# Designs tried in a protein design run: peptides against a protein of PDB entry 5T59. Part 49

Target 1, 112 residues: chain A of PDB entry 5T59
Amino acid sequence: TTPTMQSTSLLTEHLGYPPISLVDDIINAVNEIMYKCTNAMEKYLMQRNIIGKKDFSDEIKIGTAKLESLLENSVDKNFDKLELYVLRNILSIPSDLLEENRFRLLHHEKLV
Target 2, 90 residues: chain B of PDB entry 5T59
Amino acid sequence: EHIRFQRLVQVCNKALEESIRKLQSWEKIHECFPNYGQTREGIENLTVCQQQVIKLWSNLSRVEFDAIFHERSIEEKLNQLDDLINKARS

## One batch from the design tools (peptide; aimed at target 1 N78 L87)

Design b2_p25_2_s4 (made by RFdiffusion4, then SolubleMPNN; from b2_p25_2, 10 letters changed)
Fold by OpenDDE base, seed 4:
Order: structure tokens, then sequence, then C-alpha cells
Structure b2_p25_2_s4 (fold): chain B 112 residues (1-112), chain C 90 residues (1-90), chain A 25 residues (1-25)
């Protein structure tokens, strides 16, 4: 079910925050984690950049950047899917319940 | 009875697992370091690096996502949502 | 990836809707 103004409002009231905020937190977190991972990888390899008499620093920098790009693409795709799924199927209210009866239930619960 | 939070966890795990899958490919790792990976030491370093980054990914995601879920009280809120929906349909 | 482009469009659309809703809250 695609979010509506009504469902978003009701869910915001229920959650205490907009549903999208949860998704944003998740996406921001994974992005941060992603860059921490790639940074760690680069640093690890850069500390081991010389093998024999050859310096592989440039190759390491380029290679880690490529891996970062690869990971970015995958993260973007998978978490875009996640965003849609969460907003449509998890943080959602069935259309048949978007009526006065449902509204009363939510209102009643917040008063308890 | 309570399904939404479980689904949230599942979809998060799936997204994380699918995202890191490319880094689990040794071939892709090696392709990024074609000359470095032709050395014995390079291969060893890349192997360890690959293992470490995957572990770091898993550990950080677990900690951070759990923190988010806690801060947002999402399990409780989703359970309540399930209950409200079920009650409305009863 | 054409499929992904469609996905991105859907994401943008849903975000726009949500953002507009939030402005009214």
Amino acid sequence: as target 1 above (112 residues)
Amino acid sequence: as target 2 above (90 residues)
Amino acid sequence: DEEYEELKKEVEEIRKLVEETLKKL
C-alpha cells in the first residue's frame, strides 16, 4: 500500500516521528558503515603497500575506490528497495482501516 | 500475531546481505588489484582484508541498526500497530 | 539498469509525497 497523507499523519502520530525518519536513519547508518569499511580497507592495504621493492600505493588507492563504488551501487539499490518495502508494507495502514474507526483506536491508545 | 517488526528485521538483513555480496566475491576483489594480487603477500593481504571488511560490515550494521531500532522504539510501535490492526479487524 | 531506474523514480515519488505531507503537519 502506497503511503497517503492520511496514513503518514496517523503513523507520525503513532510513532512520534515521521515514518521516513526511520528509513533515513537506516540509510544514513549503512552509508556511514559503508565508508568506514572502505576506509578501513584502504588503510589496511596502505600499511602493506610495499611488496618487495614495488610500491603499490597507487593501485591500492584506485582499487579501493573501485570497490567503494561497487559497494555504493549495491547499497543504493538494495536500500532503495528496502525503503519502498518498509514504507509500503511495514509502516503502513491497510486502506480498509483508514476510516473513523481506525482513527479512534489510534487516538484512544495515545491517551492511555 | 506480531509480524511487522520481524519483517523489518528480515528486510534489513536481506539488504545488508545483498549489499555485501559483491565484496564476498574474490574475483571482484582481485580484479581491483590486478598487480598487487599477483604477489603472494598481496593475495594474503587481500584475503585478510576481505575477511575483515565483511566482519566489520556485519558487526557495525548489527550495532547501529539495533541502536536505531531502540532509539525509535520501533519494535514496540510496530507491535502496537499490529495489535491495533488486528483489533480493528476483530 | 532500467529496472533500477524505475525503482529510483518510485522512491523519489514516495519521498516527495511524504515531504509534502510533513510540511502540512
Scores: peptide ipSAE 0.546, ipTM 0.947, DockQ to the pose 0.811
OpenDDE base, seeds 1, 2, 3, 5: peptide ipSAE 0.544, 0.541, 0.544, 0.545; ipTM 0.947, 0.946, 0.946, 0.946

Design b2_p25_3 (made by RFdiffusion4)
Pose (drawn by RFdiffusion4):
Structure b2_p25_3 (pose): chain A 112 residues (1-112), chain B 90 residues (1-90), chain P 25 residues (1-25)
Amino acid sequence: as target 1 above (112 residues)
Amino acid sequence: as target 2 above (90 residues)
Amino acid sequence: AEEFEEENEKLLEETEEEIEERREE
């Protein structure tokens, strides 16, 4: 289903937070991991940048950064589909409920 | 009958697996370090990276998401939602 | 190999500690 304002309004009430807030926590989380991994990888190699008698410091900075940017694209790509797949299929509303009062059951849930 | 949360786990894992796939290929890894990878020690060091980075990627994301799913009780909110739409359709 | 595995374990432990602190809050 396509998201609507009632679903955003109702799901915000059921969840206690807007449906997008969960998606923010995920995207923000994975990004932090992405950089944490690349930074960890660059330092592992920089202290191993000299093999034999040659110094590969330049190649490592370029390689580690050249990898980081490829994840920035791939992650932004794959997690936007998640931002979409979730708001459409998981935090989702059918027509059975907004055509004939979903408000009854949510209000009914909070009380009885 | 509880089907929506398992989806949330499936979609998260699905996004992560696709997010790291280009790093599982030794080729693209060596492309970023062509001269460095032509040395024996370089090959050994790069192998230690991609295998550890992947493990770190999987572990960090696994721990946080399980935590985020806890701080927002999403497994319950969705189980309440799944079994609630059924009561409505009935 | 071993040093890098230890560094990764420390990073995982720090993340676990941060999650535990947030749950305590």

Design b2_p25_3_s1 (made by RFdiffusion4, then SolubleMPNN; from b2_p25_3, 10 letters changed)
Fold by OpenDDE base, seed 1:
Structure b2_p25_3_s1 (fold): chain B 112 residues (1-112), chain C 90 residues (1-90), chain A 25 residues (1-25)
Amino acid sequence: as target 1 above (112 residues)
Amino acid sequence: as target 2 above (90 residues)
Amino acid sequence: MEEFEKEIEEILEETKEKIKKRKEE
């Protein structure tokens, strides 16, 4: 089930930031890492673009771009799943704690 | 008792592993460089790239994610959340 | 391979430096 506004508010108070912010950091990081990996690969291959007397520069550029696209698609897919899992199962408050009396307990614990 | 942070680490590792799966396939790598990969030197270069990129992926993700987790104090916060939940259920 | 490894090391060091700077801020 989708996290409730109440759950988000409570978690934001607990964490000091919205739960989605953690996921955003993770996703931004992996995207940056992906870029660094593909760029490193392209640079390495471009330094080795000539084999014999044949120049493979164009193929290297195209091929690296294809790999980047493949990796990007996979990252998007898997980290979308991660986002859903984290927000629903890790950064979540059980329904029984969202009851009125339990809600008060959470506030009390914060104040004590 | 404390399980949420462990699950976070696990799901992150799983996402990272599954994301790099395509690059772990030599066939996929070769498909991107069909002519380059027909040469001995090309194969060698691609092999190096494949291995080193996977290594870079793993190392960078470890460093970056650990930094994020620290900056967000997520282990402590998740442990506290576990404790709160367990206490409430007791 | 050696050249690639060197590049990896450079990237890692740069990353660590950036992280360190963020922690100091």
Scores: peptide ipSAE 0.197, ipTM 0.908, DockQ to the pose 0.850
OpenDDE base, seeds 2, 3, 4, 5: peptide ipSAE 0.046, 0.034, 0.063, 0.161; ipTM 0.866, 0.877, 0.868, 0.902; seed 4 fails the geometry check

Design b2_p25_3_s2 (made by RFdiffusion4, then SolubleMPNN; from b2_p25_3, 13 letters changed)
Fold by OpenDDE base, seed 1:
Structure b2_p25_3_s2 (fold): chain B 112 residues (1-112), chain C 90 residues (1-90), chain A 25 residues (1-25)
Amino acid sequence: as target 1 above (112 residues)
Amino acid sequence: as target 2 above (90 residues)
Amino acid sequence: SDEFEKEINEILEEKKKEIEKRKKE
């Protein structure tokens, strides 16, 4: 079930922030982590770029970039799924509660 | 009773695990460094990188996601949501 | 390996510091 405007409003009131904000935080975080990981890898390998008499710096740079791209694609895919799941199944209001009387109950509970 | 926060944690962990899956493949790692990985030292270095990147990925995500969850008070809020829903259905 | 471990620890410590800073804000 796709989130409704009513659901979003109610959840925003309940959470103190829009549900999407949590997802955004998560996605931003994982992206940051991703780049820290790939950067660390590149740095480590670049410190070990010469084996024997051969300099592998170019290959390391290209290779790490490729891995970064692979990771980016995977992150995008999986966290898009996460976003959909969270917004639809976790940060959601069941349809039976999307009635006027139940809305009042929710608001009443918040006020008490 | 309280299920939403648990599910949030689960799906986050799943997304993290699936995201790093490609880097867990030695073959994919090696393919990115075809000549470097033909050397003994290169293989050793790549092995270290693979293992340590996965470790870093796991540790950073744990620390950061926990921080986010705390900052957003999401466990409490989701528990409250569960309670509200349960009350409404009772 | 040890060098990478050190780097990881540094990154983690930096992250922890960042988080603590955010808590104060």
Scores: peptide ipSAE 0.347, ipTM 0.927, DockQ to the pose 0.881
OpenDDE base, seeds 2, 3, 4, 5: peptide ipSAE 0.334, 0.333, 0.340, 0.337; ipTM 0.926, 0.926, 0.927, 0.926

Design b2_p25_3_s3 (made by RFdiffusion4, then SolubleMPNN; from b2_p25_3, 9 letters changed)
Fold by OpenDDE base, seed 2:
Structure b2_p25_3_s3 (fold): chain B 112 residues (1-112), chain C 90 residues (1-90), chain A 25 residues (1-25)
Amino acid sequence: as target 1 above (112 residues)
Amino acid sequence: as target 2 above (90 residues)
Amino acid sequence: ASEFEKENEKILQETKEKIEKRKKE
């Protein structure tokens, strides 16, 4: 079930922010973390790029980029699922509460 | 009674675990560095990277997500939502 | 392992500092 405009409005009122904002924060954070991880790895390996008489700088750059891409794809997939789950099942209002009489409960609690 | 925040934490942890799973595979790591990983030193360096990246991933995620949850007061808000729903159904 | 670990600690500390900075705003 896709979130309705009504549920979004009610949840925004309850949360003080749109539900999607929480998900955005989470996704933005994990993306930043992802790049911090790959950058740290690349930096570490580039400091150790020469073994014997061979310079592995190019391989390190390419390899790290491949790992980054792999991680990006996985993050995208899993956090898309997370977004859907959170918005549909966690930050959601049951249909029985999406009636006019039930809306009063949410508004009343806020006003009291 | 209060279930939504618990579910949020669970789904976040699951997403994080599933996302990093590929990096937990030594084979995947080695495939990205086929020649570098044929050297003793290379293997040692890659081993360190694999371990430390996973640790960094875990530590940063914990700190960042906890901060987000706090800033958004999401535990309190989700508990309140649970209470409202339960009250409405009683 | 020690060098990467130290870098991780640095990154983590910087992250915590940034978070605290946001908290004060």
Scores: peptide ipSAE 0.643, ipTM 0.947, DockQ to the pose 0.888
OpenDDE base, seeds 1, 3, 4, 5: peptide ipSAE 0.640, 0.636, 0.642, 0.637; ipTM 0.947, 0.947, 0.947, 0.947

Design b2_p25_3_s4 (made by RFdiffusion4, then SolubleMPNN; from b2_p25_3, 9 letters changed)
Fold by OpenDDE base, seed 5:
Structure b2_p25_3_s4 (fold): chain B 112 residues (1-112), chain C 90 residues (1-90), chain A 25 residues (1-25)
Amino acid sequence: as target 1 above (112 residues)
Amino acid sequence: as target 2 above (90 residues)
Amino acid sequence: SAEFEEEIEKILKEREEEIKKRKEE
């Protein structure tokens, strides 16, 4: 079941913001966290790039980039599922509440 | 009675756990650093990185998501939504 | 490693301070 325009409007009124905004915040946050993690790893390893007179700087950069890509793909996949689930099952209004009489109830409760 | 916020937390945790799953694999990490990981020091450094990155991932996600939930007042709003739905069905 | 842990703590502290500051504004 896909959220309706009416559901989105009602939830926006209730939340004070569109439901998608919450998901956007979550996704933006995890992306930021992801890059902080990979950046920290790269910096740590780059400070330890020379072992036995061998410089592993290039391998470290490439390896870290590969891990970042792997993490990016996983984040995208799992948080796309999250977005769908949240919008359909959490930030959702049952069809029976979308009826006219129930719609009035939501407005009434907001005013009280 | 209040279930929506709990579900939100659960699905967030699941997404975070599944996202970091591959980084929990030593084999995957070692594959990215094949020569570096053949040295004793390299293995030690990578081990530290793996452990600490996972820790950073977990801690930052907790802090950031809690902040989002607070700023959006989502627990309160979802509880209210649950109450409205339950009331309407009674 | 203490060095890596210190970096993590630094990052976390900075974020917490930023969040706190925003809440106060």
Scores: peptide ipSAE 0.214, ipTM 0.905, DockQ to the pose 0.798
OpenDDE base, seeds 1, 2, 3, 4: peptide ipSAE 0.211, 0.203, 0.188, 0.203; ipTM 0.905, 0.903, 0.901, 0.904

Design b2_p25_4 (made by RFdiffusion4)
Pose (drawn by RFdiffusion4):
Structure b2_p25_4 (pose): chain A 112 residues (1-112), chain B 90 residues (1-90), chain P 25 residues (1-25)
Amino acid sequence: as target 1 above (112 residues)
Amino acid sequence: as target 2 above (90 residues)
Amino acid sequence: STEEEILERVEELEEKYGEEWEEFF
């Protein structure tokens, strides 16, 4: 289903937070991991940048950064589809409920 | 009958697996370090990276998301939502 | 508002990806 304002309003009430807030926690979380990994990888190699008698410090900075940017694209790509797949299929509303009062069951849930 | 949360786990894992796939390929890894990878020690060092970075990627993301799913009780909110739409359709 | 932002994001992503996300998942 396509998201609607009632679903955003109702799901915000059921969840206690807007549906997107969960998606923010995920995108923000994976990004932090992405950089934590690349930074960890660059330092592992920079203390191993000299093999034999040659110094590969330049190649490592370029290589570690050349990898980082490829994840920035792939992650932004694959987690936007998540941002879409979730708001449409998981945090989702059918027509059975907004055509004939979903408000009854949510109000009914919070009380009885 | 509880089906929506397992989906959230499936879609998260799906996004992560695709997010890291280009790093599982030794080729593209060597392309970023062509001269460095032509040395024996370089090959050994790069192998230690991709295998450890992938493990770090999997572990960090696994721990946080399980935590995020806890701080927001999403497994319950969705289980309440799954079994609630059924009571409505009935 | 938060609701309008959510709808705008969904519309933007739907225009950007079309049916790709359905095949992806």

Design b2_p25_4_s1 (made by RFdiffusion4, then SolubleMPNN; from b2_p25_4, 9 letters changed)
Fold by OpenDDE base, seed 4:
Structure b2_p25_4_s1 (fold): chain B 112 residues (1-112), chain C 90 residues (1-90), chain A 25 residues (1-25)
Amino acid sequence: as target 1 above (112 residues)
Amino acid sequence: as target 2 above (90 residues)
Amino acid sequence: SIAEKTLKRVEELEKKYGKEPDEFF
C-alpha cells in the first residue's frame, strides 16, 4: 500500500517518529558499514603492498576503489528496493482501515 | 500473527546478502587486482581480505541494525501495529 | 513536511523500480 498523508501521520503518531526515519537509519548505517569495509580492505592490502620488490600500492588503491564502486551500486539498488518495500508493505496501514474507526483505535491505544 | 517485524528482518537480511554478493565472487575480486593477484602472496592476501571483509560486513550490519531496531523499538511497534490491524478486522 | 518528503521519495523509487506491489523483496 502506497503511503499517504494520513497513513504517514498515523504511523508517525504510533511510532513516535516518521516511518522514513527508520529507513534513513538503516540506509545511513549500511553506507557507513560499506565504507568501513572498503577502508579496511584498502588498509589491509596497503600493509601488504610490496611483493617481490614490486610496489602494488597504486593498483591496490585503484582496485579497492573499483570494489567500492561495485559495492555502492549494489547497496544503492538493494536498499532502494528495501526502502520502497518497507514503506509500502511494512510501515503501512491497509487502505480499508484508514477510517475513523481505525483512527480511534490508535488513539485509544495511545490513551491506555 | 506478528508478521511485520519478521518481514523487516528478512528484507534487511536480503538486502545485505544481495549487496555483498559481488564481493563474494573471487573473479570480481581478482579482476580488480590483475597484477597483484598474479602473485602467490597476492592471492593469499586477497583471499584473506575477501573473507575478512565479508565477515566484517556481516558482523557490523548485525550489530548496527539490531541497535537501530532497539533504539526505534520497532519490533514492539510493528507487533502493536499488527495487533491493531488484526483487531480492526476481527 | 515529512509526510510530503515520504510521498515524494516513494514516488521517486516507484519511477525507478515500478509501482507493482512487492510480495517480497
Scores: peptide ipSAE 0.656, ipTM 0.948, DockQ to the pose 0.637
OpenDDE base, seeds 1, 2, 3, 5: peptide ipSAE 0.652, 0.637, 0.638, 0.651; ipTM 0.948, 0.949, 0.949, 0.948

Design b2_p25_4_s2 (made by RFdiffusion4, then SolubleMPNN; from b2_p25_4, 9 letters changed)
Fold by OpenDDE base, seed 4:
Structure b2_p25_4_s2 (fold): chain B 112 residues (1-112), chain C 90 residues (1-90), chain A 25 residues (1-25)
Amino acid sequence: as target 1 above (112 residues)
Amino acid sequence: as target 2 above (90 residues)
Amino acid sequence: SISEEILERVEKLEKKFGDEVDKFF
């Protein structure tokens, strides 16, 4: 179900925050995790950059950057899908219930 | 009866799983380090690194997402939403 | 408004993915 002004208002009241806030938290978190992972990888390999008499520092930096890009693209795509799904199907109110009766139920619950 | 929170967890896990899929490919890892990965020691390092990163991804995501869900009280809120919807339809 | 922002984001994502998202998850 596509979000509406009414559903957004009701959900915001129910949640205590806008639905997108949860999504933003999730997306921000995964982005942070992503960079922590790539950073950890780079650091790990950079501590092991010399094999024999050869220094692979440049290759490691480039390689980890490539992996970061790869991960970025995947994260972006998958969590964009997640955002759409969550807003449509999870943080949503069925259209048939967006009536005065449903509104009263939410208010009643809030007052109890 | 309560479906929304479960679904939220599921889709989060799915997104996380699909996001890390490329890093689970040894070929993808190796191609980023073509010369480094031609050495025995390099292969060993990359292998450990790959495993550690995947584990780090999994662990961090679990901890962070759980924290978010807790801070947002999303399980409770989604359960309540389910209940309200079900009640309205009953 | 918040609702407008949400709609804009949803619309943008719908353009990118259409209905495949529901099948993906």
Scores: peptide ipSAE 0.697, ipTM 0.954, DockQ to the pose 0.872
OpenDDE base, seeds 1, 2, 3, 5: peptide ipSAE 0.693, 0.693, 0.692, 0.697; ipTM 0.953, 0.953, 0.953, 0.954

Design b2_p25_4_s3 (made by RFdiffusion4, then SolubleMPNN; from b2_p25_4, 10 letters changed)
Fold by OpenDDE base, seed 4:
Structure b2_p25_4_s3 (fold): chain B 112 residues (1-112), chain C 90 residues (1-90), chain A 25 residues (1-25)
Amino acid sequence: as target 1 above (112 residues)
Amino acid sequence: as target 2 above (90 residues)
Amino acid sequence: SVSEEILKRVEELTKKFGDEPDKFF
């Protein structure tokens, strides 16, 4: 279901934080991991940049940058989809629970 | 019964798998290093590098995502949400 | 507000992907 002002407020109360905070944590984490991976790859190859009498440093720098871009695009797309799915299907409240009587039930359960 | 946290884990794993899929392609790796990859040593280095990056991706994501889930108490919160929904529908 | 931000992001992502993500990518 599509988030509403009411559902986001209820979820924030339930979670103790806005639903988007979890998503942001996930996205920030994967971005950090992504750059750690590409950085590690570049460093590994740069330590092995000379083969025979040829220096491949420039190619390695360009190549790792290309891989980084490739990974960035994939991460961006897939985790944008993830965000949308999570906010609509996981961190969501069915419409029947957003009715007045069900809303009171949620508050009652929290207070008890 | 409890479905939301399971789905969260599943979608996270799916996103991680799809994100790293292109790096699992040797062809994609080799395309980025066309001359380096024409040498025996280059191929060996790229092969090891590819394997290490994939492992690093998997290990770091597991550790970091588990930490996030724990810090946010998301399994408990989602289970509670499932329970509340099920109770309301009863 | 934070709620408004959530709604805006969902709206933007919906424009990009529609209901496609609902099938678990």
Scores: peptide ipSAE 0.690, ipTM 0.952, DockQ to the pose 0.821
OpenDDE base, seeds 1, 2, 3, 5: peptide ipSAE 0.690, 0.688, 0.689, 0.675; ipTM 0.952, 0.952, 0.952, 0.951

Design b2_p25_4_s4 (made by RFdiffusion4, then SolubleMPNN; from b2_p25_4, 8 letters changed)
Fold by OpenDDE base, seed 1:
Structure b2_p25_4_s4 (fold): chain B 112 residues (1-112), chain C 90 residues (1-90), chain A 25 residues (1-25)
Amino acid sequence: as target 1 above (112 residues)
Amino acid sequence: as target 2 above (90 residues)
Amino acid sequence: SVSEEILKRVEELEKKFGKEVDEFF
């Protein structure tokens, strides 16, 4: 079900926040986690940058950057899909409830 | 029946799993460190690093997402939504 | 409005992914 002005309004009232806020929280969280992971990777390897008297620092930096990029792209794509799915299928109101009488029901339940 | 929250958890997990999939590929990891990974120690370090990162990803995501769900009371809200929908259809 | 913003984002995502999202999850 595609979100509508009515559904988003009703959901906002029900949730106490716009549906997008939850999605944003999720996306922000995963982004933060992503960078924590890549940072940890870089730090770990940089602490082990010398092998056999050879310094691999440059390669490590480049390599971790590449991995970060790969992860960024994947996160972006997958969580964009997630956003759409959540807004369409989870944080959604079926069309049969998008009627005046059903709106009253939702409102009534909130007040009771 | 409550279904929405379960679905939320499922799709979150799916997105997380798919996102980290590339890092789970040893080949891709190794390709990023072609010379480093040609050394014994390098391979060992990369192996541990890969495992730790994946673990970190999993742990952090679990903790953070649970926190979000809690703060947003999303399970309760989604359950209520399910109930409302079911009630309306009954 | 916030609602309009949501709809815009959804529209953009629909253009990018469409029905493949439902199949993905």
Scores: peptide ipSAE 0.655, ipTM 0.951, DockQ to the pose 0.856
OpenDDE base, seeds 2, 3, 4, 5: peptide ipSAE 0.648, 0.649, 0.653, 0.652; ipTM 0.950, 0.950, 0.951, 0.950

Design b2_p25_5 (made by RFdiffusion4)
Pose (drawn by RFdiffusion4):
Structure b2_p25_5 (pose): chain A 112 residues (1-112), chain B 90 residues (1-90), chain P 25 residues (1-25)
Amino acid sequence: as target 1 above (112 residues)
Amino acid sequence: as target 2 above (90 residues)
Amino acid sequence: SEAAEHTMERYEEAEERVEELEEEE
């Protein structure tokens, strides 16, 4: 189903937070991990940048950065589909409920 | 009957697996370090990275998301939502 | 109302980003 304002309004009430807030926590979280990994990888190699008698510091900076940017694209790509797949299929509303009052059951839930 | 939350786990894992796939390929890894990878020690060091970065990627994401799912009680909110739409359709 | 509008804006932006990436491929 395609998201609607009622679903965003109702789901915000059921969840206690807007449906997108959960998506923010995920995207924001994996990005922090992405950089944490690349930074950890660069330092592992920089203290191993000299093999034999040659210094590969330049190649490592370029390589670690060249990898980081490829994840920035792939992650932004794959987690936007998540941002979509979730708001459409998981935090989702059918027609059975907004055609004939979903408000009854949510109000009914909070009380009885 | 509780089906929506398992989906949330499936879609998260699905996004992560695709997010890291290009790093599981030794080829693309060596492309970023062509000269460095032509040394024995370089090959050994790069192997230690991709295998540890992947493990770090999997672990950090696994722990946080399980934590995010806890702080927002999403497993319950969705289980309440799954079994609630059924009561409505009935 | 503001949080609903923000969620819809984020949805539309994410849809546009996916479509742009599909066109680039």

Design b2_p25_5_s1 (made by RFdiffusion4, then SolubleMPNN; from b2_p25_5, 12 letters changed)
Fold by OpenDDE base, seed 4:
Structure b2_p25_5_s1 (fold): chain B 112 residues (1-112), chain C 90 residues (1-90), chain A 25 residues (1-25)
Amino acid sequence: as target 1 above (112 residues)
Amino acid sequence: as target 2 above (90 residues)
Amino acid sequence: SEKSLETLKRYKEAEEKIKKEEEEE
């Protein structure tokens, strides 16, 4: 279900934070992980940049950058989908709970 | 009964798995290092590097996502949400 | 309300991004 002002407000009250905050945490985390991975790759290969008499430092830098871009694009696409899915299907309130009587129930449960 | 948190974990895992899939391709790795990968030692280094990165990705994501879920108490909150929904429909 | 608005805004943006990405693929 598509989020609404009512559902997001209720969820914010329930969660103690807006639904988007969880998504932001997830996205920020994966981005950090992504760059840690690519950095680790670059460092590992740069420590092994010379094979024989050839220095592959430039190729390694370019190559790791390409891989970073590849990963970045994939992360972006997949976690955009994740964001949509979470907000639509996980952090959502079905329409029947948004009715007056059900709305009261949610507030009642919180107060108990 | 409680389904939302499970779905959250599933969708997170799916996103992580799909994201790293391209790095699991040796062809994709090799094409980024065309000359380096033509050497025996280079191939060995790339192979180890690929494996380490994938492991690092998996380990870091597990730790960080679990931390997020804990800090946000999301399992409890989603379970409560499921309970409220089920109660309302009963 | 501001927090809720932010959520809705991000949701809409996500939809748009996904749509664009699908069109590019």
Scores: peptide ipSAE 0.520, ipTM 0.939, DockQ to the pose 0.919
OpenDDE base, seeds 1, 2, 3, 5: peptide ipSAE 0.519, 0.517, 0.518, 0.517; ipTM 0.939, 0.938, 0.939, 0.938

Design b2_p25_5_s2 (made by RFdiffusion4, then SolubleMPNN; from b2_p25_5, 14 letters changed)
Fold by OpenDDE base, seed 2:
Structure b2_p25_5_s2 (fold): chain B 112 residues (1-112), chain C 90 residues (1-90), chain A 25 residues (1-25)
Amino acid sequence: as target 1 above (112 residues)
Amino acid sequence: as target 2 above (90 residues)
Amino acid sequence: SSASEETLKRFEESLKKIEEEEKKE
């Protein structure tokens, strides 16, 4: 069920880039977003680290780190699934079309 | 007729939703800040953060993913792929 | 990238506003 080299080549020609490049863009984006979210939270809380006579700076740092780790694990899991799904089911060529005629059709469509 | 791009959007949304699921749990948030969350002000601050982080997550994802899709012309390409497949089978 | 930065800025601004509202209560 893993994408074949043939399908990858055909899709790369069609897309103008390897299918995995799209997934990489998505994953890189979500990782960046994740960092921005947790960083914003940490900064916000750190500006509010003193309540009464207590300083919660250490707890905030540790807590935010824990949340980041939790989110990171979830992102990794879910976007690994996404990667597999996209490459296998969306950016894929049906097996019955992994023939010479499919390649010809792609070229024909590109030229017409 | 055209199904692949719709599926791409759906799977992206699902991945985003499932990824943020644990942060939507107040219990999980509070567990990370056990003492801070025992104060009134702490609870308020955490509540604001939780709410706004979720919004930021959603908004940033929408903007960035749309940009990626545009830059990669993925809707057009996937529609064309659907058409090619359908044509080949006709 | 630029869009993300703008959104982040809006987030920070919104948080600030919320804080100000809480102080008034």
Scores: peptide ipSAE 0.165, ipTM 0.894, DockQ to the pose 0.017
OpenDDE base, seeds 1, 3, 4, 5: peptide ipSAE 0.161, 0.151, 0.149, 0.154; ipTM 0.893, 0.892, 0.896, 0.893; seed 4 fails the geometry check

